# Designs tried in a protein design run: peptides against a protein of PDB entry 4GMN. Part 67

Target 1, 375 residues: chain A of PDB entry 4GMN
Amino acid sequence: RYANITLLALVTLASIGTDFQETLVKGNQGSRESPISAADEEWNGFDDADGDAMDVDQKSSSGEDQEEDYEEIDVKEDDEDDDDDSITSEMQADMERVVGADGTDDGDLEDLPTLRELIQTAVPQLIRLSNLPIDSDESLTIQSHALSALNNISWTISCLEFANGENANIHNAWYPTAKKIWRKTILPILEADSADLKLATQVTSLAWAVARVLHGETPTDGNPHRKFISLYHSSKQQAGGNSNSIEEPEDPFQGLGVKCIGVVGSLAHDPAPIEVNREVGVFLVTLLRQSNNVPPAEIVEALNQLFDIYGDEELACDKEVFWKDGFLKHLEEFLPKMRTLTKGIDKRTQPELRTRADEALLNLGRFVQYKKKHA

## One batch from the design tools (peptide; made by RFdiffusion4, then SolubleMPNN)

Design b1_p12_7_s1 (from b1_p12_7, 4 letters changed)
Fold by OpenDDE base, seed 5:
Structure b1_p12_7_s1 (fold): chain B 375 residues (1-375), chain A 12 residues (1-12)
Amino acid sequence: as target 1 above (375 residues)
Amino acid sequence: MPKPLPPPPVLS
């Protein structure tokens, strides 16, 4: 009886975390319809003059007009207004305030009551529940649901902009809580070294969400980046051996490999220790060198992380790692491989993966050119 | 263009 109430509460908190995210995505789509006047800076880019116009002689086969009278099946779109009334009006109002707050207002979380209750009341309980001794299937189930709820809340918060002091009130409230999740939930689970790939996937997802806000300020105690690199390698060894399909997530970006890359990339951002940055940078560049055996989604994530880690030339990691360890050469040598990889992704069967790969390829070209100008 | 946020892990 108490277990079922606890599980229902955990499922509800996980749902609330998802619903917040959907509201943020919807709110951010509405704000993007402001026509940013594309200043057409005519980037007179690549004259790829080799448009070999294969004149495909369309033989006009005059096939006869069989007027098959296709009965217009008036598919009544039953607008099932799935009034997914799951989003509370208070929760929606909090997200609308967060998305619409172009203001550096050092507003207290007083105006964000639902988000405040999630951070200050729910998360501390979820941390407690994720740390229960695993002595039964019930305690394992409670841990899993507590991790899911923490993941959802943490991901939603990690989708907020915090640059230039935006959402500073939320950042300031979340930051100590994120460090607490890291130290009290993530590290103990990573230290327990459980062979449970489900638990490893859940904790890695949560770790990525937390590290997307904390970046290089993520606690380095016990070298967590090495644990995630080890987990990456271990996950690849298991996938190759056991046709016990962990159902490969339908979304290629949901894979444990992508999550491991996302975590370690986020951990390597400034102000991470140069040693941590180097170990992660070498890991990511090594994935590009081994790209023939790496899923395309992991390559896309590894590239994105490399661009975010080494995009700023004023950072110590640019000089001490990027230039010193010769990363530019590896990125330049990878550019033709990335073109081949991207062209190999079927737009019809994997449209998102193809779009993200096309973007990563474009960014790789720009990044290599940028770094060559500042060499 | 803002890098598309990595699609948040689909909260299963």
Scores: peptide ipSAE 0.024, ipTM 0.750, DockQ to the pose 0.471
Fold by OpenDDE base, seed 3:
Structure b1_p12_7_s1 (fold): chain B 375 residues (1-375), chain A 12 residues (1-12)
Amino acid sequence: as target 1 above (375 residues)
Amino acid sequence: MPKPLPPPPVLS
């Protein structure tokens, strides 16, 4: 009885986290100007005027129209309006305030009562539940659901803009809680060295969500970046050996490899120690060099992380890692490989992967040009 | 289980 109520509450908290994110992602697609856009001086279009359209008069051979009578399967869209009334009017009001809040209000979470209760009341209990001794299938189920709820809440908060002091009240409330999730939930699970790839995927997803807010201020105790790099390599070795391949997630971006890259990339941002930044940067550049054996989604994520880490020339990591370790050469040598990789992705079968690869290829070209001007 | 949240939107 108590277990079923706890499970239902954990499922509800996890659903609340998903629905809140879908709305925030739709709102925030407009505002992330890349820091590279400030350097868009006039791209004087290449006036390649050579319009020699050779008129190849290929004669129409009249092949007979076989009218294949496509029976119009009247798919009744049963509009099951699953009015997933999971979004309470209070949550919707908190969402509208977060999207509309010019970050000038030093306001306490007084105006965000649902978010306040999630951070201050729910998350501390979820951290406790994720740390229960695993002595039964019931305890394992509770841990998995607690990690799912923590993941969804953490991802939702990580979709908020915190640049330029935006949402500073939410950031200030979340920051100590995010550090607590890291130290109390993520690190103990990573240190247990479990062969459970499902648990590893859950904790890595949560770690990415937390690290997307904490960045280089993520606790460096026990060198967590090395644990995630080790997990990346271990996951690749296991996928190659046992026919019990964890079903590759239908979404190529939900893979454990992508999640490991996202975590370590986020951990390497300023003010991360230069040694941490270097180890991560070398790992990411090594993936690009080995791209023939790396899934395209992991290459896309590794590129995006490299742009975010090394986009600012004023950062110590630019001089001490990017230039010193010769990363520009590796990125430039990767450009033709990225073009081939991107062209090899079928737009019909993998439209999202193709779009994100086309964007990452464009950004790689821009980034290489930027770094060559600032050399 | 609710699906894990999609990776962050790519900076276009």
Scores: peptide ipSAE 0.024, ipTM 0.748, DockQ to the pose 0.104
Fold by OpenDDE base, seed 2:
Structure b1_p12_7_s1 (fold): chain B 375 residues (1-375), chain A 12 residues (1-12)
Amino acid sequence: as target 1 above (375 residues)
Amino acid sequence: MPKPLPPPPVLS
């Protein structure tokens, strides 16, 4: 009876976390539908310089109306009104404030009551529930649902922009909580070294969400990057032996390998110790060199992480790792392989994977060109 | 660069 109420509350908190993310994605898509005509901008690194609002001088090129007679396929929208009444008017109002907050309002979390209660009231209980002794199938179920709720909340918060002092109130409230999730939930589960790949996937997803906000300020206690690299290799050894047991997730980006890459990439950002950065950078570059046996989604993620880690030439890791360990040569040698890999992805069966691979290929070309100019 | 979209949360 108490278990069922706890499970229902955990499912509800996980749902609220998801619905909050979907609302953020929809709100950000409306702002991102300015097509960054990414074609001609030379990628000059990640300069943290003041983003002068690009006056997109919309030169209205009057392209001639070719009336292609689109046969109106009367898709009967069966309005299955899935009354997903899950989004409370208060949660929607909090989201509209977060998405619409021009970065000038150092507003207290007082103006974000739903987000405040999630961070201050719900998350501390979820951390407690995820750290309970496992003594029954019921305690395993509670841990799994608590991890799912923490994952969804942490992913949602990690979708907010925190650069240039944006959302500083949310960042300041989340940062100590994120470090607490890391130390009290993630590290203890990783140290238990369970053969449970489901639990490993859940904790690695949560670790990625947390590390996407904390970056190189993620606690380095016990060298967690090496644990995730070890988990990556262990997951590959198990998949090779028993083709029947791990349903590869339908989404290639939900794979444990991708999640491990995302975590270790995020952990390697400045101000991470140069030795942590080097071990991660060498791991990522090694995946590219061995790409013939690496899933395309893991290659895409490894490339994105390499761009984010080594995009700024002012960082100590550029000189002490990228240039010193000769990463440019490996990236340049990988360009023709990436073109072949990307072309091998079927646009019809894997549209998202193909789009993200096309973007990663474009960015790899730009990144190699940038680094060759700054050599 | 387009920030990689986080993988959608796993609904358990």
Scores: peptide ipSAE 0.026, ipTM 0.760, DockQ to the pose 0.438
Fold by OpenDDE base, seed 4:
Structure b1_p12_7_s1 (fold): chain B 375 residues (1-375), chain A 12 residues (1-12)
Amino acid sequence: as target 1 above (375 residues)
Amino acid sequence: MPKPLPPPPVLS
């Protein structure tokens, strides 16, 4: 009885997350009816103007080299479950302020209470349900439904614009919750190294949605980028052996390989550690070099991630990785291969994949020209 | 199960 109610609630939450996305997409389509004549805009990089670099004045006091032999004090991690209920109070105060701003779009205010309940009430329960011990087919079903609901909510939120202070109240509300999803749901499932490709696809989809908001501020504990790169390679080895069991998703962009690329690309954004950025950048560039054996959708995603990561020349990763590791040469050498790949996609059978490949090819040409001017 | 949401279209 309780399990059927829980399953119904999880299906309902996952549906609300989908319906909310459809509402946001319809709202944004109403504003986008200006056909930007995409012809003559020179790609000038990403001007992330809001580098409010919190000048953490780390006064490095040069304390002297005393090699004191610190005995390995076995600090018992007292798991003080600090139920840090503190986050609830500031999030409440910021949401109450937005209800008072005379913002002209009456529509966003009606949906905000629902989003608040999703973030504050539903998501913590979904995290708990995604971490249940798998002791039965029923617990596995509950976990899968909880991950589906978390995925749909997280994807919907990741479709909001957060640049230039847009939706800042939603960002501030989501950010700590996104970190909690990462630490409490995503990492434990990744560390369990389950051979379940369905579970791996669900958690990787959720990880991508979360990482699209957190970017390089995603928790680096346990080198999650390497886990997703490993999962990418493992997924390719399994697909080569058993042609019968992985129904390739009808949508090429729903593949586990695309999702792995999307996660690691998002994790490599500033302020990610330069070595994390390098490992991801080398992985992505290696996919382009091996493009004859890589699905076209994964190439499209790998290109988009490379543009987003290395689009800003002011970022440390541009100098320390892009230029230093010679990525421009690899992109330039890939340009004729991308033209061939894109032309090989049938517009009739795969119209979306063809459109996204035509866009990625255009952007690759622009990006290579941009980087050549800024060399 | 509700269909998992696709990756959004790249907002160009």
Scores: peptide ipSAE 0.026, ipTM 0.757, DockQ to the pose 0.092

Design b1_p12_7_s2 (from b1_p12_7, 5 letters changed)
Fold by OpenDDE base, seed 4:
Structure b1_p12_7_s2 (fold): chain B 375 residues (1-375), chain A 12 residues (1-12)
Amino acid sequence: as target 1 above (375 residues)
Amino acid sequence: MPKPLAPPPVLS
């Protein structure tokens, strides 16, 4: 009885997330009826103007090297069951202090009571339900429905514009909740290393939706970019062995490979550590080099992520990764391959894939020209 | 089940 009510509630929440997206898309289409004549705008990069870089004045205290001779104290393993709850408490208290110190408008969704209840009341319950012990087919069904609801909510929010301070109240209300979804739902499922590709696809879809808002501010705990790169490779190895069992999604952009690329691309944005950015950038460029064995949808996504990550020349990753690791050469060498790939897509059978490939090809040409001008 | 939401097409 309770399970059926819970499942009905989860289906309802997932449907509300979908209906809300359709409403936002219809609202934005009504404002965008000005045909941007796509002709002669020279791509000038991304002008992210208002990055108030908090100048964290790290006073390097040069502590002198005292070579203290550490005597090998034979510390007996006393099995103290240290409840690992302590480290989570201080980081939570510091997050609560950072949100309380800047007199920025509390994410007061007074004008958006439905969205407030969705974020503040429903999402915390969905996080709890996604972390239930899997002891039955019923608990697995509840987890899958909770992940579906979280996915739909997170994707809908990730479709809002947050540039230039737009929707700042929604961003501020969502941001701590997005970090909580990451730490409490996404990371534990990734760490469980489940051979369930369906679960992996659900959590990776959710991770992408969350990372599209958090970008390089996504928690770096446990190197999640490497886990998604590993999942990408594992998914390719399994698909090669069992040609019969993975129903390739009818939509090429719903594949686990595309979702992994979207997550790691989003994680590599500033202010991500340069090492994380480099590992992701090398992964993406490697897909382009191996493009003969990569689905066209994954190539389109990898290109878009490379444009978004390296579009701004003022970012540290431009100098320290893009130029230093010679990415321009790889993009230029890929341009003729992308033209061949795009022309090989049948417009009749795969119209969306062809459109997105034509756009990515156009953007690749513009991006290569831009980077050559700014070399 | 409701269809899981997908990445929107990047609005060019």
Scores: peptide ipSAE 0.038, ipTM 0.770, DockQ to the pose 0.091
Fold by OpenDDE base, seed 3:
Structure b1_p12_7_s2 (fold): chain B 375 residues (1-375), chain A 12 residues (1-12)
Amino acid sequence: as target 1 above (375 residues)
Amino acid sequence: MPKPLAPPPVLS
């Protein structure tokens, strides 16, 4: 009885986290200027003057009109308006305030009561439930659901803009809680060295969501970046050996490898120790060098992380790691491989992966040009 | 189980 109520509450908290994120993603699609866009004001246009339109008169022959009678499958859109009434009017009002709030207010969540209760009341209980001794299938189920709820809440908060002091009230409320999730939930599970790849995937997803807010301010105790790099390599070794391939997630970006890259990339941002930044940067550049054996989604994520880490030339990691370790050469040598990789992705079968690979290829070209101008 | 939230696409 109590277990079922706890599980229902955990599922509900995880649903609330999902519905909030969908709302935020729809709202924030307008405002993520990449930090590279501030340098794009001086992109004096490529004068495409030499459009020598070679008039290739390919006289190709009259192939016959096979009228393939496409039977119009009248897919009745059953408008199951599943009014997923999961978003309360109070939650929606909190989200509208977060999207509209010029974040000048003094770190109190007075105007965000639902978010306040999630951070201050729910998350501390979820941390407790994720740390229960695993002595039964019931305790394992509770842990998994608690991790899912923490994941969804943490992902939702990680979709907020915190640059330039935006949402500073939410950031200030979340920051100590995010550090608590890291120290109390993520690190103990990573240190238990469990062969459970499902648990590893859940904790790595949560770690990424938390690290996307904490960045280089993530607690460095026990070298967590090395644990996630080790987990990346271990996951690749296990996938190669047992014919019980963990069903590759239908979404290439939900893979444990992508999640490991996202975590370690986020951990390497300023003000991370230069040694942490170097180890992560070398790991990411090594993936590009080994790209023939790396899933395309992991290459896309590794590129995005490299752009985010090394986009700013004022940072100590630019001089001490990027230039000193010769990363530009590796990125330039990877450009033709990225073009081949991206062209090899079928737009019909993998449209999202192709779009994100086309974007990452464009950004790689721009990033290499930028770094050559600033050498 | 609600689907694990994906990272939002990095809008370029």
Scores: peptide ipSAE 0.035, ipTM 0.763, DockQ to the pose 0.104
Fold by OpenDDE base, seed 1:
Structure b1_p12_7_s2 (fold): chain B 375 residues (1-375), chain A 12 residues (1-12)
Amino acid sequence: as target 1 above (375 residues)
Amino acid sequence: MPKPLAPPPVLS
């Protein structure tokens, strides 16, 4: 009984995260259909508006260990079998408020009650459930569903705009929770070095969602970027050897390889340690050099990550890594390969992959031209 | 340019 209720609650939280994401995507599609129409816009870099790293003065308040007494929420069994997988009117109102906020509404999390409860009440419990000792198929199932719920919530939040101080209230509420997910859920699973590719895919997906908000402020303890690079290589070795087809996900962008690239790319952003940035940058550039043996979706993701990491010339990583390690030459040498790769993608069978590859090719051309002018 | 959001993994 308790297991089934827990599983149902975890499925419901995962659905909530998905429905929120769909709502955000639908809301943002209205703003993002600015067509790639300005062929002649000179790429001027990425204005990292995120450069105001708020010096959160680490006043080491020795917070006493308040044993938060977890009140048992007496879940009344109201047996209303309304399988209404519908986003609640409150959830919809919260998402409409977040999507419709032209960055002037300093809406406190007080005005986002559903999102607040997801961050403050649900996520801490999901972290607990994801850390259960795996001693049974039931505990493994609970962990998988808890990771799924954490993934969807984290991805939804990672789809919000946080640039220019937009959604700063949500960012500020999420940031410590995201670090808690990283330290308590992601790192322990990565350190367990499980041969379970399903678990590895789940934790890597969650890690990407979390790292898309934390960027270079993601905790570097234990060099997690190397663990994800190792996982990338291990996943390729397994796919090449055993015809136990883990069914390649129907979506090329859902592959473990893409997720590993997304995580390590996000981890390498400023203010990441220059050595972390270098190791990731070298990994990504190495994928481009080896592109004949790399899935197109991973190349697209690796390019996007390289643009995002090295788009600002004012960042220490531009001088200390991009220029010092000669990345421009590798990107230039990759341009004709990318044109060939992109042309090889069938628009009829893989329309999304082709679109994303056409975009990445365009951006690669612009990025190379930009970097050549600033050389 | 809008950063191409990787389509977040929709849990099927």
Scores: peptide ipSAE 0.033, ipTM 0.752, DockQ to the pose 0.473; fails the geometry check
Fold by OpenDDE base, seed 5:
Structure b1_p12_7_s2 (fold): chain B 375 residues (1-375), chain A 12 residues (1-12)
Amino acid sequence: as target 1 above (375 residues)
Amino acid sequence: MPKPLAPPPVLS
């Protein structure tokens, strides 16, 4: 009886985390008349708009008018008003404030009561439930649901802009809680060295969400980046051996490999220790060198992480790692491989993966050009 | 179970 109530509460908290993300995405789509990524404003190296519009001469092949009488199938859009009554008016109002606030208000989470209760009341309980002794299938189920709720809350918060002091109130409330999730949930699970790939995938997803906010300020105690690199390699060995498919998620970006790359990339951002940055940078560059045996989604993620880590030339990691370890050469040598990889992705069967690969290829070209100008 | 959230695509 108590277990079922706890599980229902954990499912509800995980749903609330999802519904917040959906509301955030909808709110951001309404405000973006122009998709100028905030990343486009500072990266003057991408503004070489010498878009020689290759006039693709669409030779008008005059194919003959076969009047196929397409019967108008009057698809009644049954407006299934799926009154997705899941989003409370309070949650919506909180997310509308987060999206619409010029985030300069040093305001307390007083104006964000639902988000406040998630961070201050729910998350500390989820941390306790995720760190229970595993002695039964019931305790495993509770841990899995607690990790799912923590994951969804952490991902939603990691989708907020915190650059330039935006959402500073949320950042300031979340930051100590994120460090607590890391120290009390993520590290203990990673230290238990469980062969459970499901648990490993859940904790790695949560670790990525947390590390996307903490970046290089993520606690380096126990070298977690090495644990995630080891997990990456171990996951590849298991996938190659047993056709007991953990169903590779239909979404290639949901794979454990992508999640491991995202975690270690995020951990390597400034102000990470230079040796942590180096170990991660070498790992990422090694994936590009071995790209023939690496899923395309992992290559896309590894590229994005390399751009984010080494995009700023003022950072110590640029001089002490990027230039010193000769990463530019490896990126330049990877350009023709990336073009081949991207062209090999079928736009019809994998449209998202193709789009993300086309973007990552464009960015790789620009990044290599930028770094050559700043050499 | 709710679908676990993933990172949004980094809109570069």
Scores: peptide ipSAE 0.038, ipTM 0.769, DockQ to the pose 0.091

